# Ledger of designs, part 39: peptides against a protein of PDB entry 5NXQ

Target 1, 114 residues: chain A of PDB entry 5NXQ
Amino acid sequence: EIQIPVSMAAEEEYLRSKVLSELLTDTLENDGEMYGNENEVLAALNGAYDKALLRLFASACSDQNVEKALSLAHELKQDRALTAAVKISERAELPSLVKKINNIREARYEQQLK

## One batch from the design tools (peptide)

Design b1_p30_1_s3 (made by RFdiffusion4, then SolubleMPNN; from b1_p30_1, 16 letters changed)
Fold by OpenDDE base, seed 3:
Structure b1_p30_1_s3 (fold): chain B 114 residues (1-114), chain A 30 residues (1-30)
Amino acid sequence: as target 1 above (114 residues)
Amino acid sequence: SSMEEKKKLLEEMEKIIEEMEEEEKKEAAE
């Protein structure tokens, strides 16, 4: 059995999850009708998407590639995923990245208040 | 080695991701 590198596996899962999440989101926004399981499916897809991104993010942090890590953090959808990214950054001892990700979170909070 | 240290670091980061997944499951069950 061929072992696929973690980074490559994460990239593949990210792309797959991104496409499916976008397609479902567009469908729900255009149809305006929600069925019983649609919210659960969307949540699961978004969760998988963020999880895949976080693994890429972790890899970037391990390489001390702050700029790549930050760009990936901007693509995260859920607040809980940003929280995880902060924790990962702290573990990687990247305080500048921690500050920048917290700024992203604060900006999103302000947008929700408007 | 540097490789072993990176591997250990990635394992710790994976645990953080797993904790996030558990929180997600908890919210979905409520």
Scores: peptide ipSAE 0.533, ipTM 0.902, DockQ to the pose 0.789
Fold by OpenDDE base, seed 4:
Structure b1_p30_1_s3 (fold): chain B 114 residues (1-114), chain A 30 residues (1-30)
Amino acid sequence: as target 1 above (114 residues)
Amino acid sequence: SSMEEKKKLLEEMEKIIEEMEEEEKKEAAE
Protein backbone atom coordinates (compact mmCIF):
# COMPACT_ATOMS: atom_id res chain seq x y z
CA GLU B 1 0.00 0.00 0.00
CA ILE B 2 1.27 3.42 -0.96
CA GLN B 3 1.31 5.87 1.90
CA ILE B 4 0.63 9.45 0.92
CA PRO B 5 2.12 12.21 3.04
CA VAL B 6 -0.43 13.94 5.22
CA SER B 7 0.26 17.31 3.64
CA MET B 8 -0.35 15.99 0.15
CA ALA B 9 -3.55 14.31 1.20
CA ALA B 10 -4.72 17.51 2.81
CA GLU B 11 -3.94 19.50 -0.30
CA GLU B 12 -5.84 17.08 -2.47
CA GLU B 13 -8.88 17.22 -0.23
CA TYR B 14 -8.65 20.98 -0.05
CA LEU B 15 -8.61 21.36 -3.80
CA ARG B 16 -11.47 18.95 -4.26
CA SER B 17 -13.57 20.58 -1.59
CA LYS B 18 -12.75 24.04 -2.86
CA VAL B 19 -13.83 23.24 -6.39
CA LEU B 20 -17.09 21.68 -5.27
CA SER B 21 -17.84 24.51 -2.88
CA GLU B 22 -17.18 27.13 -5.52
CA LEU B 23 -19.25 25.34 -8.13
CA LEU B 24 -22.18 24.97 -5.80
CA THR B 25 -21.92 28.56 -4.64
CA ASP B 26 -21.84 29.83 -8.20
CA THR B 27 -24.83 27.72 -9.10
CA LEU B 28 -26.85 29.04 -6.20
CA GLU B 29 -25.90 32.61 -6.96
CA ASN B 30 -26.75 32.34 -10.63
CA ASP B 31 -29.64 29.88 -10.73
CA GLY B 32 -31.13 30.45 -7.32
CA GLU B 33 -32.36 26.91 -6.82
CA MET B 34 -31.22 23.32 -6.93
CA TYR B 35 -32.79 20.41 -5.04
CA GLY B 36 -34.18 22.07 -1.95
CA ASN B 37 -31.35 20.95 0.28
CA GLU B 38 -28.84 23.39 -1.12
CA ASN B 39 -28.04 24.99 2.19
CA GLU B 40 -27.31 21.67 3.81
CA VAL B 41 -25.15 20.54 0.93
CA LEU B 42 -23.32 23.84 0.90
CA ALA B 43 -22.74 23.68 4.63
CA ALA B 44 -21.32 20.20 4.30
CA LEU B 45 -19.04 21.25 1.49
CA ASN B 46 -17.92 24.33 3.35
CA GLY B 47 -17.26 22.20 6.37
CA ALA B 48 -15.12 19.83 4.38
CA TYR B 49 -13.35 22.75 2.76
CA ASP B 50 -12.54 24.42 6.05
CA LYS B 51 -11.46 21.15 7.60
CA ALA B 52 -9.04 20.50 4.78
CA LEU B 53 -7.81 24.05 4.93
CA LEU B 54 -7.31 23.84 8.68
CA ARG B 55 -5.09 20.84 8.21
CA LEU B 56 -2.98 22.88 5.83
CA PHE B 57 -3.07 25.65 8.37
CA ALA B 58 -1.93 23.31 11.08
CA SER B 59 0.91 22.14 8.90
CA ALA B 60 1.99 25.71 8.27
CA CYS B 61 1.87 26.44 11.98
CA SER B 62 3.95 23.38 12.72
CA ASP B 63 6.50 24.69 10.25
CA GLN B 64 6.42 28.04 12.03
CA ASN B 65 5.39 29.61 8.73
CA VAL B 66 3.25 32.41 10.10
CA GLU B 67 2.78 34.16 6.78
CA LYS B 68 1.51 31.04 5.08
CA ALA B 69 -0.70 30.24 8.04
CA LEU B 70 -2.20 33.72 7.97
CA SER B 71 -2.86 33.51 4.25
CA LEU B 72 -4.64 30.24 4.76
CA ALA B 73 -6.68 31.67 7.61
CA HIS B 74 -8.01 34.37 5.30
CA GLU B 75 -9.37 31.62 3.08
CA LEU B 76 -11.42 30.06 5.86
CA LYS B 77 -15.15 30.55 5.40
CA GLN B 78 -16.82 29.68 8.67
CA ASP B 79 -16.43 31.44 11.98
CA ARG B 80 -16.06 28.13 13.75
CA ALA B 81 -13.10 27.42 11.51
CA LEU B 82 -11.48 30.70 12.50
CA THR B 83 -12.03 29.76 16.11
CA ALA B 84 -10.31 26.48 15.46
CA ALA B 85 -7.47 28.32 13.77
CA VAL B 86 -7.05 30.47 16.86
CA LYS B 87 -6.90 27.40 19.05
CA ILE B 88 -4.39 25.80 16.74
CA SER B 89 -2.29 28.95 16.77
CA GLU B 90 -2.37 29.04 20.54
CA ARG B 91 -1.23 25.45 20.70
CA ALA B 92 1.56 26.28 18.30
CA GLU B 93 2.52 29.19 20.58
CA LEU B 94 2.15 31.79 17.87
CA PRO B 95 0.63 34.78 19.66
CA SER B 96 1.10 37.17 16.75
CA LEU B 97 -0.90 34.84 14.55
CA VAL B 98 -3.58 34.56 17.22
CA LYS B 99 -3.99 38.32 17.21
CA LYS B 100 -4.16 38.52 13.46
CA ILE B 101 -6.75 35.78 13.18
CA ASN B 102 -8.84 37.41 15.87
CA ASN B 103 -8.68 40.58 13.81
CA ILE B 104 -10.00 38.66 10.83
CA ARG B 105 -12.87 37.35 12.90
CA GLU B 106 -13.71 40.77 14.28
CA ALA B 107 -13.61 42.29 10.82
CA ARG B 108 -16.07 39.71 9.57
CA TYR B 109 -18.39 40.40 12.47
CA GLU B 110 -18.37 44.07 11.63
CA GLN B 111 -19.05 43.37 7.98
CA GLN B 112 -22.07 41.29 8.90
CA LEU B 113 -23.45 44.16 10.90
CA LYS B 114 -23.28 46.53 7.95
CA SER A 1 13.13 14.87 18.94
CA SER A 2 11.96 17.68 16.72
CA MET A 3 10.13 15.18 14.58
CA GLU A 4 8.34 13.69 17.55
CA GLU A 5 7.39 17.10 18.84
CA LYS A 6 6.02 18.09 15.47
CA LYS A 7 4.02 14.91 15.27
CA LYS A 8 2.59 15.48 18.70
CA LEU A 9 1.71 19.05 17.82
CA LEU A 10 -0.08 17.95 14.67
CA GLU A 11 -2.01 15.36 16.62
CA GLU A 12 -3.16 18.00 19.06
CA MET A 13 -4.19 20.24 16.20
CA GLU A 14 -6.13 17.39 14.63
CA LYS A 15 -8.08 17.03 17.85
CA ILE A 16 -9.05 20.68 17.60
CA ILE A 17 -10.30 20.07 14.07
CA GLU A 18 -12.24 17.05 15.28
CA GLU A 19 -13.86 19.15 17.96
CA MET A 20 -14.97 21.57 15.29
CA GLU A 21 -16.47 18.69 13.36
CA GLU A 22 -18.42 17.62 16.38
CA GLU A 23 -19.79 21.11 16.78
CA GLU A 24 -20.84 21.08 13.16
CA LYS A 25 -22.64 17.79 13.62
CA LYS A 26 -24.47 19.09 16.64
CA GLU A 27 -25.60 22.14 14.76
CA ALA A 28 -26.80 20.04 11.85
CA ALA A 29 -28.75 17.81 14.19
CA GLU A 30 -30.66 20.73 15.68
Scores: peptide ipSAE 0.533, ipTM 0.903, DockQ to the pose 0.780; fails the geometry check
Fold by OpenDDE base, seed 5:
Structure b1_p30_1_s3 (fold): chain B 114 residues (1-114), chain A 30 residues (1-30)
Amino acid sequence: as target 1 above (114 residues)
Amino acid sequence: SSMEEKKKLLEEMEKIIEEMEEEEKKEAAE
């Protein structure tokens, strides 16, 4: 049995989940309503997407690659995923990254208020 | 070793991701 490197596996899952999430989103935006369960399906896909992305984020943090980690954090969709990213950054002892991710969260909160 | 330290760190990070998954499941159940 061929063992796939963890980083490659994470990348594959990320790309797959990203494509599916985008496809569903585009369908809802451009082709109209589905069958009433589209929101549930979308939430599940977004969850999988963020989870895969967080594993890439964790890898970047472990490499002390703050810039890569930050770029990945910007791609996270859900607030809970950003919270997880903060926790991961804290564990990696990257306080500058913690601050920057919190700024992302604050910016999104402000957008929701408008 | 640096390798062992990195492995330990990644394991701790994975636990954080798993905790997020559990929160997602709870929200979906409510």
Scores: peptide ipSAE 0.532, ipTM 0.903, DockQ to the pose 0.824; fails the geometry check
Fold by OpenDDE base, seed 1:
Structure b1_p30_1_s3 (fold): chain B 114 residues (1-114), chain A 30 residues (1-30)
Amino acid sequence: as target 1 above (114 residues)
Amino acid sequence: SSMEEKKKLLEEMEKIIEEMEEEEKKEAAE
């Protein structure tokens, strides 16, 4: 059995999940029709997407690559994923990154209020 | 070693991701 490095596996899963999530989102936005399980499928895809992205984020943090980590954090979709990113950043002892991710969260909260 | 420390750190970060997954499962069950 060939073991693929975690980082490579995460990249592949991220790309796959990203494409599928975008395609489904575009379809829902354009058609405006819901046929039952579409929301569940979208939620599952978004979850998988964020999970894969968080693994890449964790890798970047472990490398002390703050710029890469921050760019990845901006691509996270769910608030729970941003929360996880903050926790990961704290564990990596990157307080500047923690602050920047919290700013992302706050900005999204403000957007939701509009 | 530095490699061992990095591996340990990544394992701890994975636990954080797993915690998020558990929260996701709880929300989906509601």
Scores: peptide ipSAE 0.533, ipTM 0.902, DockQ to the pose 0.842; fails the geometry check

Design b1_p30_1_s4 (made by RFdiffusion4, then SolubleMPNN; from b1_p30_1, 15 letters changed)
Fold by OpenDDE base, seed 2:
Structure b1_p30_1_s4 (fold): chain B 114 residues (1-114), chain A 30 residues (1-30)
Amino acid sequence: as target 1 above (114 residues)
Amino acid sequence: MEEEKKKKLLEEMEKIIEEEAEAAEKEAEQ
């Protein structure tokens, strides 16, 4: 069995999940309607996307690459994923990154209130 | 960072990621 590096596997999963999520989103936008379990599929795809992205984020944190980690955090879709990113940053002892991610969360909350 | 320390850190981070995934699954089942 060929062992693929964890980072490479995470990147592959991220890209796959991203493409599928985008395709579904585009389809829904173009069709203007949803059928069957499309909402559930979208949620599952977004979950898989964020999970894969969090693994990349964790890797960046472990390398103490704060700038890369922050860039990845901006790509997270769900608030729960940002919460996970904060926890990961805390474990990595990166308080500056914690603050920056919390700022992302706050900004999204403010946008939802408008 | 020492490789062993890095490995342990990544394992802890993976637990956080799995906890998030489990929470997402529970929400989807409700």
Scores: peptide ipSAE 0.512, ipTM 0.895, DockQ to the pose 0.797; fails the geometry check
Fold by OpenDDE base, seed 3:
Structure b1_p30_1_s4 (fold): chain B 114 residues (1-114), chain A 30 residues (1-30)
Amino acid sequence: as target 1 above (114 residues)
Amino acid sequence: MEEEKKKKLLEEMEKIIEEEAEAAEKEAEQ
């Protein structure tokens, strides 16, 4: 079996999950009902997307690449994924990144209140 | 960073990611 580097595998999965998530979202917006499990499929795709993105985020943190990590954090969809990114940043001993990700979370909460 | 330290750090981060994924699956089942 060909061993694929972890970072390359994560990038491939991210791109795949991103494309599938976008296609499903577009279909739901334009065609309405697909099947009885559309919401479950969308949730699963969003989960896979954030999971793949978090692996890229973890890699960036391990390289101490704060700017790359922050850019990736902005692409996370779910609040739970941002929470995971904070935990990862703490393990990487990147307090400035922790603060910036918490600011992203706070901004999203404020948008939901409006 | 030493390669071994980086490996251990990535393993800890993967555990956090898997815990998040498991929690997301449980929420979707409820």
Scores: peptide ipSAE 0.513, ipTM 0.895, DockQ to the pose 0.804
Fold by OpenDDE base, seed 5:
Structure b1_p30_1_s4 (fold): chain B 114 residues (1-114), chain A 30 residues (1-30)
Amino acid sequence: as target 1 above (114 residues)
Amino acid sequence: MEEEKKKKLLEEMEKIIEEEAEAAEKEAEQ
């Protein structure tokens, strides 16, 4: 069996999840509201997307690449994923990144209140 | 960073990611 590097596997999973999530989102935006299992599918796709992205984020943190990690954090969709990113940043001993990710979370909370 | 330390760190991070995924599944079941 061909051994694929972990980083390449994570990137492939991210891209696949991103494409599927975008296709479904675009359908909702252009063809109206979806009912039934479409919302469940979207939630599952968003979960898979964030999971894949978090693996890329973790890799960046392990490389001590704070700027790359922060850029990836901005692409996370769910608040729970941002919480995971904070925990990962803490394990990586990157307090500056923790603060910046918390700022992203706060900004999103404020946006939801509007 | 030493490769062994990096490996251990990534393992800890993967655990966090899996915990998040499990939490997401539990919320979806409710």
Scores: peptide ipSAE 0.512, ipTM 0.895, DockQ to the pose 0.840
Fold by OpenDDE base, seed 1:
Structure b1_p30_1_s4 (fold): chain B 114 residues (1-114), chain A 30 residues (1-30)
Amino acid sequence: as target 1 above (114 residues)
Amino acid sequence: MEEEKKKKLLEEMEKIIEEEAEAAEKEAEQ
């Protein structure tokens, strides 16, 4: 049994989930309706995507690579995933990153109000 | 950072990720 390093597995899953999420989103935007379960499929794909990103984010935080961690946080889709990223940043003792992620979260709230 | 400390930190972070994933699943079922 070939054990793949967690970081490599996370990168592969991220890329896979990203491509599938983009393809599904484009299809929903163009066709409006795929099947009766399109919203469930999209939610599952977005969940898997954010989970994979959070693992990459955690790895970047453990390396104290704040710039890489911040870049990954910008790619997170769900607000709950940003909340998880804040918790991870706090555990990593990176207060500057916590502030920057909270700024991303606030900016998204403001965009939803427009 | 010491490798053992890094490993423990990653384990704690994974716990946070799994807790959020479980919360997401519970919300989707409601």
Scores: peptide ipSAE 0.511, ipTM 0.895, DockQ to the pose 0.847

Design b1_p30_2_s1 (made by RFdiffusion4, then SolubleMPNN)
Fold by OpenDDE base, seed 3:
Structure b1_p30_2_s1 (fold): chain B 114 residues (1-114), chain A 30 residues (1-30)
Amino acid sequence: as target 1 above (114 residues)
Amino acid sequence: SLEEELEKEKKKKEELLEEMEKIIEEEAAK
């Protein structure tokens, strides 16, 4: 059996989830009509999207590529995903990245308050 | 040997990624 590298698998899943999420979003915006489970689908897609991103993030962290990791963190949508990113950063022993991700979280909190 | 050391480093990286995957799965399970 052909073994697919983890990084390649992560990229594939990310692209897939991103495209699907965008397509669904566009459909909702353009047609305004979806099946009754549209909210569940959106939630699932967002979850899959963040999960895929986190795998890319983990890979970047394992490579000690802080810049790439940070850029990926900015693409995360859910707060819980950012929390996961913090935990991953801690495991990777990247304290500077931890601080930067926490700053992202704080910024989003402030935005939500407005 | 050098080859053996490289293999060890590769294995360590794989183990690290596996640990990170567990973190990801834990978050997804919430």
Scores: peptide ipSAE 0.513, ipTM 0.875, DockQ to the pose 0.802
Fold by OpenDDE base, seed 1:
Structure b1_p30_2_s1 (fold): chain B 114 residues (1-114), chain A 30 residues (1-30)
Amino acid sequence: as target 1 above (114 residues)
Amino acid sequence: SLEEELEKEKKKKEELLEEMEKIIEEEAAK
């Protein structure tokens, strides 16, 4: 069995999760409330999406590509994923990226309060 | 040598990625 490179696997999973997440989002917007296990499915997909994205984020950080990492961080959906991104940035010793991600979190908090 | 330095750099990068994966798994488990 041929082992797929980590970066390629992460990209593939991200793209797959992104498509599914967008489809579910569109359904929710058009049909209103979801019933049954649909909310659970959505949550699971969001988790998988963020997880895959975080791996891409980690790769960008390891390459010291701050701009790419920041772009990826903006695509994260859950706050806990942003928290993970901050921790990853700290480990990578990228303080400028830490500040920028914290700004993203703060902006989202302010939007939720409005 | 240059080859030895490149190998050391690759190893450090791999170790860093492994540590980052642990962070990702910790957040996913919450």
Scores: peptide ipSAE 0.517, ipTM 0.876, DockQ to the pose 0.847
Fold by OpenDDE base, seed 4:
Structure b1_p30_2_s1 (fold): chain B 114 residues (1-114), chain A 30 residues (1-30)
Amino acid sequence: as target 1 above (114 residues)
Amino acid sequence: SLEEELEKEKKKKEELLEEMEKIIEEEAAK
C-alpha cells in the first residue's frame, strides 16, 4: 500500500482549499450573489483553508523552520487560526515565532480600526 | 546506534505533530 507523507497530503488539501476559496471569491466579485449562502460557504472554505495551512505550519514548526512557519502564518485568514498558530508555536518551543505571529495579529487589528 | 537515534527523533516529531493536530482540532471546534 502506498503511504502518502502527511506533509504532502496537507499541501494537497491546502491547494485544493485555496483554489476553491479563490473561485468563490471571484464569483462573488463578478456576480455579486450566488444562492443566498455565499458568506457561509466562504467561511467554511476559509476554515478548511486555514486548517490545511495550520497543518503545514505545524510541520514547519516541527522542523524548526521558523521562516517557513512565519510565511505560512501570514497566509492565514482568520484570527482564530492565528491563535492556533501561536499555541502550536508555544508547543514547539519557538518563542520568537510566537512574538512574530502576535505582531501579525496586532497589525491586523490596527487595519480593522482604519 | 545512529539508526536508533534517528528513529527516536522521528518518533518524537510524530508525537509533536499529533499534539499540534489536537490544537488545530480544538480551534476548529470553537
Scores: peptide ipSAE 0.517, ipTM 0.877, DockQ to the pose 0.808
Fold by OpenDDE base, seed 2:
Structure b1_p30_2_s1 (fold): chain B 114 residues (1-114), chain A 30 residues (1-30)
Amino acid sequence: as target 1 above (114 residues)
Amino acid sequence: SLEEELEKEKKKKEELLEEMEKIIEEEAAK
C-alpha cells in the first residue's frame, strides 16, 4: 500500500470538509429551512474541517514556518480549535506564535461581545 | 555522520508530530 504524505492527506480532508460545510451553510442561509439535524451536521463538518486544518497547522509548526502556521490559524472556525493551536505552538516552542494566536482569540471574544 | 544526524532529526520531527496529533485528538474528542 502506498503511504500518502501527512500533509496531502490533511489537505484532502480539509478541502472535503470545507466544501461540504460551505454548501450546507449556503443552503441554510439561502433557504432558511431547518430539518432538525442541520446544526449537528454543520457542527460535525466544522469539527472535521478544524481537525484537518490543525494537522496542516501542526505540520507548519514542525517546519517552524510561523507565518504559514499563523495564516492557517486564521482559518480555524471554533475557539476550541484555536486553543488546540496554542497548545501545539507551545509544544513546538514557538512563543511568538502563541502570542499571535491568543490575539486572534481575544479579537474574536471582543467581536462576540459587541 | 551527517546521514545519522539527518535521521535523528527526522525521527525527532516525527515524534513531535505524534505529540501534536494527540493534542488534535484531544480537541476532537470534546
Scores: peptide ipSAE 0.517, ipTM 0.876, DockQ to the pose 0.841

Design b1_p30_2_s2 (made by RFdiffusion4, then SolubleMPNN)
Fold by OpenDDE base, seed 4:
Structure b1_p30_2_s2 (fold): chain B 114 residues (1-114), chain A 30 residues (1-30)
Amino acid sequence: as target 1 above (114 residues)
Amino acid sequence: SEELKELEEKKKKEELLREMEKIIEEWAAE
């Protein structure tokens, strides 16, 4: 049996989720024909998207690749996903990454206030 | 031996990834 590396599987899922999220977003913005549950569907897709990213993030952390991990963290959409990334970083014993992710969260808070 | 150390490192990495997956699953369940 051919084994697919975990990182490749995660990347595939990320790309799939990203494409679907973008397609839905475009449909809502350009066609406006979805009613009732569009926000729920979008949130669900965002969840899958962030979940896939978190797996990639975990892989990067396991490789001690802080820069790659940080790049992935910037792609996370949900604040709660950043919280998970912090927990993962703590488990990986990467305190510098923890600080950087917290800075991302703070920056997003500031942007929301503007 | 170096080979043994490499194997142990691989095992530790796998364990770490499993623990991280647990964090992700807990997050997903919220």
Scores: peptide ipSAE 0.597, ipTM 0.907, DockQ to the pose 0.832
Fold by OpenDDE base, seed 2:
Structure b1_p30_2_s2 (fold): chain B 114 residues (1-114), chain A 30 residues (1-30)
Amino acid sequence: as target 1 above (114 residues)
Amino acid sequence: SEELKELEEKKKKEELLREMEKIIEEWAAE
């Protein structure tokens, strides 16, 4: 059986979900109308997007590539995904990365207050 | 041997990735 590296599989899924999410978002913004389960679809796409990113993030952590991991964390959309990234960072024993991700979360909280 | 050390490092990395995948799956299940 041919085993595809986790990082490659994650990148493929990330790109797929990213494209679909952007297309759906653009469509909704263009027509200004939402039909049926579009909100649910968007949420699902966001979930898949962040899930794929988290796998890439995990890979970066396993390589002890903190800068790459941090860059990926900035791409995460959901706050709960950042929480998962913190857990992954803790397992990877990268406390500096934990602090940096928490800073991202705090920054987003401040932006929401504006 | 160096070969053995390399194998051990690969095994450790694979184990780490499996544990991280469990974290992701737990997150995805919420």
Scores: peptide ipSAE 0.598, ipTM 0.907, DockQ to the pose 0.834
Fold by OpenDDE base, seed 1:
Structure b1_p30_2_s2 (fold): chain B 114 residues (1-114), chain A 30 residues (1-30)
Amino acid sequence: as target 1 above (114 residues)
Amino acid sequence: SEELKELEEKKKKEELLREMEKIIEEWAAE
């Protein structure tokens, strides 16, 4: 049996989730109509998207590739996902990455206040 | 031996990834 590397599987899932999320977003923007289940669908897609990203993020952290990890963190959509990324970074003993991710969170908070 | 060291490093990395997966699963369960 052929075993697919975890990182490769995560990348594939990320790409799929990203495409689906973008397609749904575009559809909503174009149609201008909201259905009762659309918010749930979006949430589910966002969750899958961030989950896949977090696995890629974990892989990058395990390689001590801070720059790659940071790049991935910027792609995370949900604040709670950034929180998970911080926890992962702490486990990987990458304090510089922790600080950088927290900076991302702070920046997003400031944008929300505007 | 160097081979043993490499094996130990690999095992350590795998364990780290497993721990990270647990964090992700906990996050996903919320």
Scores: peptide ipSAE 0.596, ipTM 0.907, DockQ to the pose 0.793
Fold by OpenDDE base, seed 3:
Structure b1_p30_2_s2 (fold): chain B 114 residues (1-114), chain A 30 residues (1-30)
Amino acid sequence: as target 1 above (114 residues)
Amino acid sequence: SEELKELEEKKKKEELLREMEKIIEEWAAE
């Protein structure tokens, strides 16, 4: 079997999940119709979205591309995903990235308080 | 051998990615 590079697979999954999430969101916003499971679907899509991003993030970390990794971290939606990103950064031995991601988390907390 | 060194580095990177994937899977399982 032909092995697909992890990074390529991650990119494909990210794009797919992102598009689906956006389409569903747009549909709800435009039509205003709820079928009862949209929130659950959206949550699941958000999870898939962040999961795909985390794989891209991991790839960037493995390349020691801190700037790309940080950019990807900003795209993460869930706080728990940022926590995972920190763990990945630690494994990659990128302490500067750890600090930057923690700053993102802190900034989001402050926004929630306002 | 330089070729062997490159191969070893590639293997190291692959191992790192596998470990990172484990972190992601653990996160996803929560």
Scores: peptide ipSAE 0.597, ipTM 0.906, DockQ to the pose 0.809

Design b1_p30_2_s4 (made by RFdiffusion4, then SolubleMPNN)
Fold by OpenDDE base, seed 3:
Structure b1_p30_2_s4 (fold): chain B 114 residues (1-114), chain A 30 residues (1-30)
Amino acid sequence: as target 1 above (114 residues)
Amino acid sequence: SEEEEEKKKKEEKEKLLKEMEAIIDEWAAE
């Protein structure tokens, strides 16, 4: 059996999660339908979305592609995911990326205070 | 051997990716 490259698998999951998350969000925004489990579904999708992104992020870090990694970090939705990204960056020995991700986190905190 | 060195680098990268995956798995478990 042919093994699927990790990067391809990550991309596939990312795209799938992204599309599903967007579709669900659009449905809630446009139709206003409530089925009772939307929040749970959204949370699950967000988790899967960020997980997939983190894998892409890790791949970028392994390639020492800081710009790509940073771009991906901006797409992360959950603060805890950014924390994971920091850990990954540290393992990759990319201190500049660590700082930039922390800046993203700080910026989001400030926005929430408004 | 240059070929052996290249192989070593690839193995190191794979190891790094595995370690990163472990970080992600830990995150996902929270």
Scores: peptide ipSAE 0.589, ipTM 0.900, DockQ to the pose 0.827
Fold by OpenDDE base, seed 2:
Structure b1_p30_2_s4 (fold): chain B 114 residues (1-114), chain A 30 residues (1-30)
Amino acid sequence: as target 1 above (114 residues)
Amino acid sequence: SEEEEEKKKKEEKEKLLKEMEAIIDEWAAE
């Protein structure tokens, strides 16, 4: 069996999850119909989306590409995913990235308060 | 040698990625 590079696999899953999440979101916004499992499906899709991003993020960190890593972190949807990104950054010994990600989290908190 | 250094660096990177994957797996399991 042909082994697909981790980065390619992550990108594929990211794109798939992103498209599906956007379609579901648009459907909910346009139709206004909420089925019993829609929120669960959306959450699951968001989870897969963030998981894929985290893998890309880890790859960027391993390459010491802080700017790419930061750009990916901005795409993360869940706060808990940002927490994971911080942990990954710490393992990669990138304290500047840790600070920048924490700034993202703080900014989102402030937005929620408004 | 330079070749040995490159191999070592590659191994370290692979190790790092594995550890990062473990972090992601732990996160995903929550």
Scores: peptide ipSAE 0.589, ipTM 0.901, DockQ to the pose 0.846
Fold by OpenDDE base, seed 1:
Structure b1_p30_2_s4 (fold): chain B 114 residues (1-114), chain A 30 residues (1-30)
Amino acid sequence: as target 1 above (114 residues)
Amino acid sequence: SEEEEEKKKKEEKEKLLKEMEAIIDEWAAE
């Protein structure tokens, strides 16, 4: 069996997770109710989604592609995922990207305060 | 040589990606 490159696998997983997350979100919004393990399922999907994004993010950082990395960071859903992105950026020695990601986090915090 | 430099860069990139994967794994384990 041919082994798929890590970057391609990450892209595939991202797309899959994105679609599933959107479908579940739409369903919950339409029904207006959550039952059973739906909350856990949503959390798991979000986790998989962000994990896939972080791998793509890491790849972009390794290529020193700050703009691509930043665009991916904007797609991250969880704040804790942004924290991971900061750590990855620090390892890649991209201080400008660190600042930009922190700006994303701050913006989200301000939005939550409204 | 140019070939040696290219090989070195590739190895460094691979090492970097592995370290980044470790960060992601740690994050996922939380």
Scores: peptide ipSAE 0.588, ipTM 0.901, DockQ to the pose 0.855
Fold by OpenDDE base, seed 4:
Structure b1_p30_2_s4 (fold): chain B 114 residues (1-114), chain A 30 residues (1-30)
Amino acid sequence: as target 1 above (114 residues)
Amino acid sequence: SEEEEEKKKKEEKEKLLKEMEAIIDEWAAE
């Protein structure tokens, strides 16, 4: 059996989830109409997307690659996913990354207020 | 030895990744 690295599997899932999420988003934007559970499907896809990102994020943290981890954190869509990233960063003993992720959250809050 | 240290590092990294996966699983369950 061929052993596939966890990071590669996570990347595959990330790309798949990203593409599907984008396609659904484009459809909603083009049609301007809601058909049933489209929002729920989008949310589910976003969940899978963020989950895959969090795995990549964890990998970057395990490598002590703060810059890579931070770049991945910027790609997270859900605020609750950023919270998970903070927890992962704390476990990885990367306090600087914790601060940077919290700054991302604060920036998003300010953006929503505008 | 260097070899033993490398093995230890790999084991610690694996342990860390497992713990991080547990955090993700907890997040996914919420």
Scores: peptide ipSAE 0.590, ipTM 0.901, DockQ to the pose 0.842

